# Designs tried in a protein design run: peptides against a protein of PDB entry 3VZA. Part 20

Target 1, 98 residues: chain A of PDB entry 3VZA
Amino acid sequence: RVERLCKSKELFEERLGLEIRRIHNEQLQFIFRHIDHKDPDKPYMFTLSINEQGDYEVTSCTPPLDCISEFQLKVRETNNFSAFIANIRKAFTALSFK
Target 2, 62 residues: chain B of PDB entry 3VZA
Amino acid sequence: AAYVTQLYYKISRIDWDYEVEPARIKGIHYGPDIAQPINMDSSHHSRCFISDYLWSLVPTAW

## One batch from the design tools (peptide; aimed at target 1 M45)

Design b2_p16_3_s1 (made by RFdiffusion4, then SolubleMPNN; from b2_p16_3, 9 letters changed)
Fold by OpenDDE base, seed 4:
Structure b2_p16_3_s1 (fold): chain B 98 residues (1-98), chain C 62 residues (1-62), chain A 16 residues (1-16)
Amino acid sequence: as target 1 above (98 residues)
Amino acid sequence: as target 2 above (62 residues)
Amino acid sequence: AKAELEAEIQAVYEKY
């Protein structure tokens, strides 16, 4: 099972172009690649935590997204984590064309 | 890696077929209405295209 | 999903 889990992680990282790292202060870092077709390795990233109230909190976003605060509100309202991450990727994609 | 793989599934709703050759991207996306098969030859597509395609399967409606 | 996120985050601190 351990081998399968490791392979699963590798497949997700490569195929989705999404790496998830545990970082300091009880946070997860989400690193998107494969966003810019001209520079597939260029990272687009944000960090996420659960605050003391139990709510999702974006603690950083690079490059900055104007919509990230709204998305944080939306995920708190809907608890749709999948849509939250997908919308962030869509926003990064749109930003890469500017 | 158990928890992170759970996160990947919560995000993408994709289950990979781990028994195929590395050049074959095979799995299932579990949408709310139907299960969508995934079956791609990675040698025919760029990494960016593959990622864009897979993410296109994930609904963005809140 | 928050439970999975919390579990992943908490695993960091359980290792130390």
Scores: peptide ipSAE 0.186, ipTM 0.920, DockQ to the pose 0.046
OpenDDE base, seeds 1, 2, 3, 5: peptide ipSAE 0.180, 0.179, 0.125, 0.155; ipTM 0.921, 0.920, 0.918, 0.920; seed 3 fails the geometry check

Design b2_p16_3_s2 (made by RFdiffusion4, then SolubleMPNN; from b2_p16_3, 9 letters changed)
Fold by OpenDDE base, seed 2:
Structure b2_p16_3_s2 (fold): chain B 98 residues (1-98), chain C 62 residues (1-62), chain A 16 residues (1-16)
Amino acid sequence: as target 1 above (98 residues)
Amino acid sequence: as target 2 above (62 residues)
Amino acid sequence: SMEELQKQIEEVYKKY
């Protein structure tokens, strides 16, 4: 089971191009790769925490996204975390074309 | 890695088939209304294409 | 549930 869990994580990381890390101060770092077809290894990342009120809070975004604040609002309203992550990736993808 | 794999599933709604050869990307995506099989030969596609395709399965509607 | 997801994220903070 442990071996399968490790394999599962590796498959998700490679196939989705998404790495998830725990970082300081109880935050998660989401690192997207495979965004720019011309530079597949270029990272696009954001960090996320749950604040004292229990709400999702984006604590950083690199490169910055104009829409990230709106997405934070939307995920707080809908609690649709899947759409939240997917929309961020979509936004990073759009940014990579410019 | 149980917690992070759970998170990956919550995000992607993809369940992988772990019993296939490494070059085969096989699994199931569970959408709101329909489950869709995934079955790709990774050697036929770029890493970016594969990722883009898989993410295209994930709804962006809030 | 969505609440369980939030808990899972918090558990990732602690366990991952």
Scores: peptide ipSAE 0.218, ipTM 0.929, DockQ to the pose 0.041
OpenDDE base, seeds 1, 3, 4, 5: peptide ipSAE 0.186, 0.218, 0.185, 0.215; ipTM 0.926, 0.929, 0.925, 0.928

Design b2_p16_3_s4 (made by RFdiffusion4, then SolubleMPNN; from b2_p16_3, 9 letters changed)
Fold by OpenDDE base, seed 2:
Structure b2_p16_3_s4 (fold): chain B 98 residues (1-98), chain C 62 residues (1-62), chain A 16 residues (1-16)
Amino acid sequence: as target 1 above (98 residues)
Amino acid sequence: as target 2 above (62 residues)
Amino acid sequence: SDELLQQEIEEVYKKY
């Protein structure tokens, strides 16, 4: 089971091109790769926390996304975390074409 | 690793088949209404294509 | 550590 769980994490990281890590001040860092087909290893990342009000808060986004504040609002309204992450990746993908 | 894998499932709704050859990407994506089987030969695709394809399975509707 | 990550994941799950 332990081996399977470790393998699972590795499979998700490689296949989705998404690394998730805990960082300082009770934040999660999401690191996307495989975004730019010309530079698959280029990272696109954001950090997320839960603020004092209990709401999702994006604390950083690199490169910056114009739509990130709207997505933060949407996830607070809908609580659809999956769509939140997927939309961010979609936005990073769009940005990579510019 | 159990916790982060739970988060990955929460995000992607993908369950992998862990008992196939390394070059085979096999699993199931669970959408709200349908379950979509995943079965790819990774040697036939770029890393970016694979990721793009898998993420395309994840709905972006709020 | 896994413990810290667990805490954050659990907090995320509180939303659901």
Scores: peptide ipSAE 0.102, ipTM 0.917, DockQ to the pose 0.042
OpenDDE base, seeds 1, 3, 4, 5: peptide ipSAE 0.096, 0.085, 0.094, 0.121; ipTM 0.917, 0.916, 0.917, 0.919; seeds 3, 4, 5 fail the geometry check

Design b2_p16_4 (made by RFdiffusion4)
Pose (drawn by RFdiffusion4):
Structure b2_p16_4 (pose): chain A 98 residues (1-98), chain B 62 residues (1-62), chain P 16 residues (1-16)
Amino acid sequence: as target 1 above (98 residues)
Amino acid sequence: as target 2 above (62 residues)
Amino acid sequence: SDAYEEFINEEAALAP
């Protein structure tokens, strides 16, 4: 029941290396691990809210990505949240080789 | 708890097989077109490869 | 690992 839900969350966290936290001020923090193969536990994170207009809003990005504003505009336009998350992870992977 | 796992599905389109040994990464990936099985041995791969591979199943086209 | 958790919590507290 609830055990299955917790198990599902852990499987996603471990397998995708992605954790989602609900934090202060109406935000969710997405934390990617398993990005740098030399340091698998190192986190790359961004925070997101739905603003008063009902739009996706990235409120911070640590470390910064120069493309995340473009991604914000694209996710607003297409409503493709899956691609938004996938493109942010690709950007963090690339940043790790810079 | 349910709402986060639902979002993981929205993001990855993966449904896990919860009835397998922990060492098996088993599930199905869904898409526009036919669903694809996943059945990997976690002992054969690094955590990073598993994550990179699973994420490669997620389309990046907008 | 503990240092990363501390860092994550710090960045979470600093979120606007």

Design b2_p16_4_s2 (made by RFdiffusion4, then SolubleMPNN; from b2_p16_4, 8 letters changed)
Fold by OpenDDE base, seed 5:
Structure b2_p16_4_s2 (fold): chain B 98 residues (1-98), chain C 62 residues (1-62), chain A 16 residues (1-16)
Amino acid sequence: as target 1 above (98 residues)
Amino acid sequence: as target 2 above (62 residues)
Amino acid sequence: MAAEEAQIAAEAAAAP
């Protein structure tokens, strides 16, 4: 089971180009790669926490996204975490075209 | 690893086939209406194309 | 896994 879980994580990381890491202050860091086809290893990142109210809070976004605050509102309203992450990736993709 | 893989599934709705060779990207995407197979030869595509394709399966409607 | 990672995963799992 452990081996399968490790393999699963590796497959998701490579195939989705998404790494998920726990970082200081009880936060998760989401690192997208494979965004810029001209620079596939360039990271696009945001960090997420659960605030004192129990809501998702984006604590950083690099590069910054104008839409990130709206997405934070949307995920709090809908609790659609899948759409939240997918929309962030879409926004990073759009940003990569400059 | 259990929690992170659970999170990946929640995000992507993809379940991989772990019994195939590494060059084969095989699994199932569970959309809201119908499950669809994934079956790609990774050697035929760039990493970016593969990722873009897989993410295209994920609905962005809130 | 960290408690926060577990919490976020649990929150996501509870989502529609």
Scores: peptide ipSAE 0.153, ipTM 0.924, DockQ to the pose 0.039
OpenDDE base, seeds 1, 2, 3, 4: peptide ipSAE 0.130, 0.131, 0.119, 0.130; ipTM 0.923, 0.923, 0.922, 0.923; seeds 2, 3 fail the geometry check

Design b2_p16_5 (made by RFdiffusion4)
Pose (drawn by RFdiffusion4):
Structure b2_p16_5 (pose): chain A 98 residues (1-98), chain B 62 residues (1-62), chain P 16 residues (1-16)
Amino acid sequence: as target 1 above (98 residues)
Amino acid sequence: as target 2 above (62 residues)
Amino acid sequence: SLEEEFEEEKELQESK
């Protein structure tokens, strides 16, 4: 029951290397690990809220990505949250080689 | 707890097989078109490869 | 190199 739900969360966390945290001020923090193969535990994170207009809003990005504002505009336009997450991870992987 | 796992599905479109040994990464990836099985031996791969590979299943087209 | 590894892994999955 609840055990299955916790198990599912842990499988996703370990396998995708992605954790989701509900933090202060109506935000979710997405933490990517397994990005830098030389340092698999190093995190790359961004935070997100749904603003008063009901729009996706990236409220911070650590380390910064220069393309995340473009991604914000695209996710608003297309409502493709899956691609938004996938493109942010691709950007953190690339940033790690800069 | 259910709401986060539902979002993982929305993000990755993966449903795990919860009835397998921990060393097996098994599940199905869903998409516009036919669903695809996943059955990997975690002992054969690094954690990073597993994550990179699984993420490569997620389309990046907007 | 990583893309080639992915192709090999895909072929392995299809063989199952």

Design b2_p16_5_s1 (made by RFdiffusion4, then SolubleMPNN; from b2_p16_5, 10 letters changed)
Fold by OpenDDE base, seed 5:
Structure b2_p16_5_s1 (fold): chain B 98 residues (1-98), chain C 62 residues (1-62), chain A 16 residues (1-16)
Amino acid sequence: as target 1 above (98 residues)
Amino acid sequence: as target 2 above (62 residues)
Amino acid sequence: ELEEKFKKLDEEQKAL
């Protein structure tokens, strides 16, 4: 089966409420939506790079998350990128209830 | 675009069924144990519910 | 190249 890249991206963006962008200085921007049920289009985002030591580094987080530094440590330890992203979304979700 | 698409799979472990009608959210989530089918009627749920549900499939254990 | 910098993501599949 041939993968339909364009449709795939659109489906992921809509269904996961997650947009992934390549930005300057070889970074990735992750934009979560569908976090606040009262404001589904409100973005929650962070940017990620690989630093000089070769480690994952969160270069920005909006809104700020108290736990982001701990998550950065955890993903460096485990290399579990999936859990990293999922935990950030979970944290943003918790923040949206405040 | 290919790289980003690959990231989505690495994050979610979801493979969509691209042949179904737009209102049908159908795919497979490949967890560490048994693969689980996804089959939802999007017209029956809010966008936020759908996203929350799909993310609930993704393990948060490090 | 971004793909090269984030190549370590490919190692996740081996670790998990």
Scores: peptide ipSAE 0.250, ipTM 0.932, DockQ to the pose 0.024
OpenDDE base, seeds 1, 2, 3, 4: peptide ipSAE 0.224, 0.239, 0.236, 0.244; ipTM 0.929, 0.932, 0.931, 0.931

Design b2_p16_5_s2 (made by RFdiffusion4, then SolubleMPNN; from b2_p16_5, 9 letters changed)
Fold by OpenDDE base, seed 1:
Structure b2_p16_5_s2 (fold): chain B 98 residues (1-98), chain C 62 residues (1-62), chain A 16 residues (1-16)
Amino acid sequence: as target 1 above (98 residues)
Amino acid sequence: as target 2 above (62 residues)
Amino acid sequence: SLQEKFEELDKQLASL
């Protein structure tokens, strides 16, 4: 089972181009790659925590996204975390074309 | 490891087939209404295409 | 810890 879990993580990381890491101050870092087809290894990142109120809070976003605050509001309202992550990737993709 | 894979599933709604050969990207995407199979030959696609395709399966509607 | 964060996250994702 442990081997399957490790393989699962590797498959998700490679196929989705999404790495999820724990970082300092009890935060999660989401690292997107495979965004820019001309530079597939270029990372697009954001960090996430759960604040004292229990709400998702984006603590950093690199490169910055104008829409990130709105997305944070939307995920708090809808609790649709899947859409939250997918919309962020979509926004990063749009940014890569500029 | 269980938690991160669980998170990946919560995000993507994809369940991989772990018994196929490495070059085969096989799994199931569980959409809101319909489950759709994933079955790709990775040697025929770029990494970016594969990722874009898989993410295209994930709804962005809130 | 990572486990604690994922557990908390899982609670928030329970409706998904």
Scores: peptide ipSAE 0.111, ipTM 0.921, DockQ to the pose 0.023
OpenDDE base, seeds 2, 3, 4, 5: peptide ipSAE 0.092, 0.072, 0.097, 0.097; ipTM 0.917, 0.915, 0.916, 0.917

Design b2_p16_5_s3 (made by RFdiffusion4, then SolubleMPNN; from b2_p16_5, 9 letters changed)
Fold by OpenDDE base, seed 1:
Structure b2_p16_5_s3 (fold): chain B 98 residues (1-98), chain C 62 residues (1-62), chain A 16 residues (1-16)
Amino acid sequence: as target 1 above (98 residues)
Amino acid sequence: as target 2 above (62 residues)
Amino acid sequence: SLDEEFRRLDEEQKAL
């Protein structure tokens, strides 16, 4: 099972171009690659925690996204974590064209 | 890695077929209404195209 | 803890 889990993680990382890491202060770091077709290895990142109130909180975003605060509000409202991550990737993609 | 792999599924709703050759991207995307098969030859596409395609399967509606 | 965070994420996704 452990071997299968490792393979699964590797497949998701490569195919989605998304790395998920547990980092300091009990946060998750999401690292998107394969965003810029001219620079596939360029990372687009954000970090996430659950704050003391129990809400999703974006603690950093690099490069910064104007829409990140709205997305944080939407995910708190809807609990649609999938749409949250997908919309962030969409926003990073749009940013890469500017 | 169990939690992380669970997150990947919860985000993407993709389940991979782990029994195929490495060059074959095969799996199932479980959308809200329909399960859509994934079956790609990775040698025919760039990494960015593959990622963009797979993410296009994920709904962005809140 | 991070384990608790993952648990919470799991519960919220189940409720979706």
Scores: peptide ipSAE 0.199, ipTM 0.924, DockQ to the pose 0.023
OpenDDE base, seeds 2, 3, 4, 5: peptide ipSAE 0.121, 0.129, 0.150, 0.134; ipTM 0.915, 0.916, 0.917, 0.916; seed 5 fails the geometry check

Design b2_p16_5_s4 (made by RFdiffusion4, then SolubleMPNN; from b2_p16_5, 7 letters changed)
Fold by OpenDDE base, seed 3:
Structure b2_p16_5_s4 (fold): chain B 98 residues (1-98), chain C 62 residues (1-62), chain A 16 residues (1-16)
Amino acid sequence: as target 1 above (98 residues)
Amino acid sequence: as target 2 above (62 residues)
Amino acid sequence: SLEEEFKKLDEEQKSL
């Protein structure tokens, strides 16, 4: 089972181009790659925490997204974490064409 | 690894078929209404195309 | 730990 779980993580990282890391101050870092077809290894990333009120909070975003504050509001309203991550990737993709 | 894979599933709603050869990307995406099979030959596509395609399966409606 | 952070997020996130 452990071997299967390790393989699963590897497949998700490669196929989705999404890496998830724990970082300092009780945060998770989400790193997207495979965004820019001309530079597949170029990272697009944001960090996330749960604040003292229990709400999702984006603590950083690189490169910056002007829509990230709206997405933070939406995920707090809907609790749709899947749509939250997918919309961020969509926004990063749009940014890569500019 | 269990927690991270669970989170990947909650994000993508994709379940992989682990019994196929490495060059075959096979699985199922579970949408709100229908389940869509995934069956790709990775040698025919760039890794960026593959990622874009898989993410296109994930709804962005809030 | 990493598992604790994922567990926290998992508990706070309600699947749709």
Scores: peptide ipSAE 0.164, ipTM 0.924, DockQ to the pose 0.023
OpenDDE base, seeds 1, 2, 4, 5: peptide ipSAE 0.093, 0.114, 0.136, 0.090; ipTM 0.921, 0.920, 0.922, 0.919

Design b2_p16_6 (made by RFdiffusion4)
Pose (drawn by RFdiffusion4):
Structure b2_p16_6 (pose): chain A 98 residues (1-98), chain B 62 residues (1-62), chain P 16 residues (1-16)
Amino acid sequence: as target 1 above (98 residues)
Amino acid sequence: as target 2 above (62 residues)
Amino acid sequence: ETESAEEMLEFLTNTE
């Protein structure tokens, strides 16, 4: 029951290397691990809210990505949240080789 | 707890097989077109490869 | 705070 839900969350967390945290001020923090193969536990994170207009809003990005504002505009336009998350991870992987 | 796992599905389109040994990464990836099985041995791969591979199943086209 | 978290997660899950 609830055990299955916790198990499902842990499987996603471990397998995708992605954790989601509800934090202060109506935000979710997405933490990617398993990005740098030389340091698998190093986190790359961004925070997101739904603003008063009902739009996606990235409120911070650590470390910064120069393309995340473009991604914000795209996710607003297309409503493709899956692609938004996937493109942010691709950007953090690339940043790790810069 | 249910809301976060639902969002994982929205993001990855993966449904896990919860009835397997922990060493097996088993599930199905869904998409526009036919669903695809996943059945990997976690002992054969690094954590990073597993994550990178699974993420490669997620389309990046907007 | 719980209701706001649920609404946010529902929005993210159901927006097409």

Design b2_p16_6_s1 (made by RFdiffusion4, then SolubleMPNN; from b2_p16_6, 8 letters changed)
Fold by OpenDDE base, seed 2:
Structure b2_p16_6_s1 (fold): chain B 98 residues (1-98), chain C 62 residues (1-62), chain A 16 residues (1-16)
Amino acid sequence: as target 1 above (98 residues)
Amino acid sequence: as target 2 above (62 residues)
Amino acid sequence: SVEAYKKMLEWLINTE
């Protein structure tokens, strides 16, 4: 099972181009790659915490996204974390074409 | 690793087939209405295309 | 549940 879990993580990281890290100050870092077809290794990332109120809070976004505050609001309203992550990736993708 | 893989599943709703050759991207995507198989030859596609395709399976409606 | 999911995230966040 442990071996499968490790393999699973690696498969997700490579195939989705998404790495998830625990970082300082009680945050998760989401690192997207495979966004820019001309530079597949270029990272697009954001950090996330759960604040004292228990709400999702984006603590950083690199490169910055104009829509990130709206997405934070939407995920708080809907609790659709999957859509939250997917929309962020879509926004990063759109940004890569500019 | 268990919790992070759970998170990946919660995000993507993809369950991989772990018993296939490394070059084969095989699994199941569980959508809200229907489950769809994933079966790709990774050697036929770029990393970006593969990721884009898989993410295209994930609904963006809130 | 949503709460269980958040607890999972909290666990991930707080686990060293």
Scores: peptide ipSAE 0.343, ipTM 0.938, DockQ to the pose 0.100
OpenDDE base, seeds 1, 3, 4, 5: peptide ipSAE 0.302, 0.330, 0.323, 0.337; ipTM 0.932, 0.937, 0.936, 0.937

Design b2_p16_6_s2 (made by RFdiffusion4, then SolubleMPNN; from b2_p16_6, 9 letters changed)
Fold by OpenDDE base, seed 5:
Structure b2_p16_6_s2 (fold): chain B 98 residues (1-98), chain C 62 residues (1-62), chain A 16 residues (1-16)
Amino acid sequence: as target 1 above (98 residues)
Amino acid sequence: as target 2 above (62 residues)
Amino acid sequence: SVAKYKEMLEWLINTK
């Protein structure tokens, strides 16, 4: 099972182009790659925490997204974390077209 | 890695077939209505295309 | 559930 879990993580990272890391100050970092077809390894990332109120909080976004604050509100009201991540990727994709 | 893989599933709703050849991207996407099979030859597609395709399976409606 | 999901996220965030 351990081997399967490790393989699963690797498959998700490669196929979705999404890496998830634990970073300092009790945060998760979500790193998207495979966004820019001209530069597949270029990272697009954001960091996330759960604040003192228990709400999702985006603590950074690189490159910045105008819509990120709205998405934070939406995920707080809907708790649809899947849509949250997918919409961020969609926004990064749109940004990559410059 | 159990928690992170659970998170990947909660995000993507994809379950991979771990018994196939490395070049075969095979799994099942569990959408809200019906499950859809994933079965593609990775050698026929770019990494970006594959990722874009898989993410296209994930609903963006809140 | 949402509560269990957040629990998982909190675990991911806080685990060493």
Scores: peptide ipSAE 0.330, ipTM 0.938, DockQ to the pose 0.101
OpenDDE base, seeds 1, 2, 3, 4: peptide ipSAE 0.296, 0.298, 0.315, 0.309; ipTM 0.933, 0.933, 0.937, 0.936

Design b2_p16_6_s3 (made by RFdiffusion4, then SolubleMPNN; from b2_p16_6, 8 letters changed)
Fold by OpenDDE base, seed 1:
Structure b2_p16_6_s3 (fold): chain B 98 residues (1-98), chain C 62 residues (1-62), chain A 16 residues (1-16)
Amino acid sequence: as target 1 above (98 residues)
Amino acid sequence: as target 2 above (62 residues)
Amino acid sequence: SVAAYKEMLEWLINTE
């Protein structure tokens, strides 16, 4: 079943075009690909942490998103992490067309 | 590395079928309503289309 | 929440 678990990660990474890493200072890094259909391997990424107040905080976003602060507020209010990630991907997708 | 699957499920609410042929994208999306099956032939679609489609299953309502 | 985030971190322990 270890083989299945390794396969699972690979399937999610490829099919969702999303890589997730734990990086320094207890941060999570989310790397989206498959955003730009003309450049499928171009990464769109952000990093996340919990601040001193215990709130989700986006510590970086590349490329920058105007809506990221609003999304940060929304996830703090709702704790809907799934919607948070999905909305960020949606925003990156919109940005790729501009 | 296996535990990252739990995070992917937390985000996507997708559970894959691991017993199908590699080219088959088969699974179940567990949305707020009824569960919806996923069943695609990856050879018929681009990587970007597949990702876009799967993400379209994930609700963006807060 | 803090607890939820810490759980996510735990899921990614020793992934590298």
Scores: peptide ipSAE 0.619, ipTM 0.947, DockQ to the pose 0.119
OpenDDE base, seeds 2, 3, 4, 5: peptide ipSAE 0.327, 0.308, 0.330, 0.308; ipTM 0.936, 0.934, 0.935, 0.934

Design b2_p16_6_s4 (made by RFdiffusion4, then SolubleMPNN; from b2_p16_6, 10 letters changed)
Fold by OpenDDE base, seed 4:
Structure b2_p16_6_s4 (fold): chain B 98 residues (1-98), chain C 62 residues (1-62), chain A 16 residues (1-16)
Amino acid sequence: as target 1 above (98 residues)
Amino acid sequence: as target 2 above (62 residues)
Amino acid sequence: SVAAYEKMLSWLINRE
């Protein structure tokens, strides 16, 4: 089981181009790669925490996204974490074409 | 690793087939209404194409 | 800490 879990993590990281790391002060860092087809290893990332009220809070976004605050509001409203992450990736993808 | 893999499933709704050869990307995407099989030969696609394709399976509607 | 990280992941996963 442990071996499968390790393999699973590696498969997700490579196939989705998404790495998830722990960061100081109880934060998660989400690192997207495979966004820019001309530079597949270029990272697009954001950090996420749970604030004192128990709500999702984006603590950083690199490169910055104008829509990130709206997405934070939407995920708090809908609790659709999957759509939250997918929309962020979509926004990073759009940004990579500029 | 258990929590991380569960989070990946929560995000992607993909369950991989771990018994296939490394060059085969095989699994199931579980949508809200229907499950769709994933079965790709990774040697035929770029890493970016594979990622874009898999993410295209994930709904962006809130 | 690792425990805090896992707890946060658990919290995220178990939301609805």
Scores: peptide ipSAE 0.404, ipTM 0.942, DockQ to the pose 0.751
OpenDDE base, seeds 1, 2, 3, 5: peptide ipSAE 0.390, 0.402, 0.343, 0.354; ipTM 0.941, 0.942, 0.938, 0.938

Design b2_p16_7 (made by RFdiffusion4)
Pose (drawn by RFdiffusion4):
Structure b2_p16_7 (pose): chain A 98 residues (1-98), chain B 62 residues (1-62), chain P 16 residues (1-16)
Amino acid sequence: as target 1 above (98 residues)
Amino acid sequence: as target 2 above (62 residues)
Amino acid sequence: TELSAKELILKIINAP
């Protein structure tokens, strides 16, 4: 029951290397690990809210990505949240080789 | 708890097989077109490869 | 009823 839900969350966390945290001020924090193969536990994170207009809003990005504002505009336009998350992870992987 | 796991599905489109040994990464990836099985031995791969591979299943086209 | 990713975010934020 609830055990299955916790198990599912842990499988996603470990397998995708992605954790989601509800934090202060109506935000979710997405933390990617398993990005740098030389340091698998190092986190790359961004925070997100749904603003008063009902739009996706990235409220911070650590470390910064120069393309995340473009991604915000795209996710608003297409409503493709899956691609938004996938493109942010691709950007953090690339950043790690810069 | 259910809302976060639902969002994982929305992001990745993966449904896990919860009835397997922990060493097996088993599930199905869904898409526009036919669903695809996943059945990997976690002992054969690094955590990073597993994550990179699984993410490669997620389309990046907008 | 199934929820969109945006709706689910809102549910997560507003969940007790």

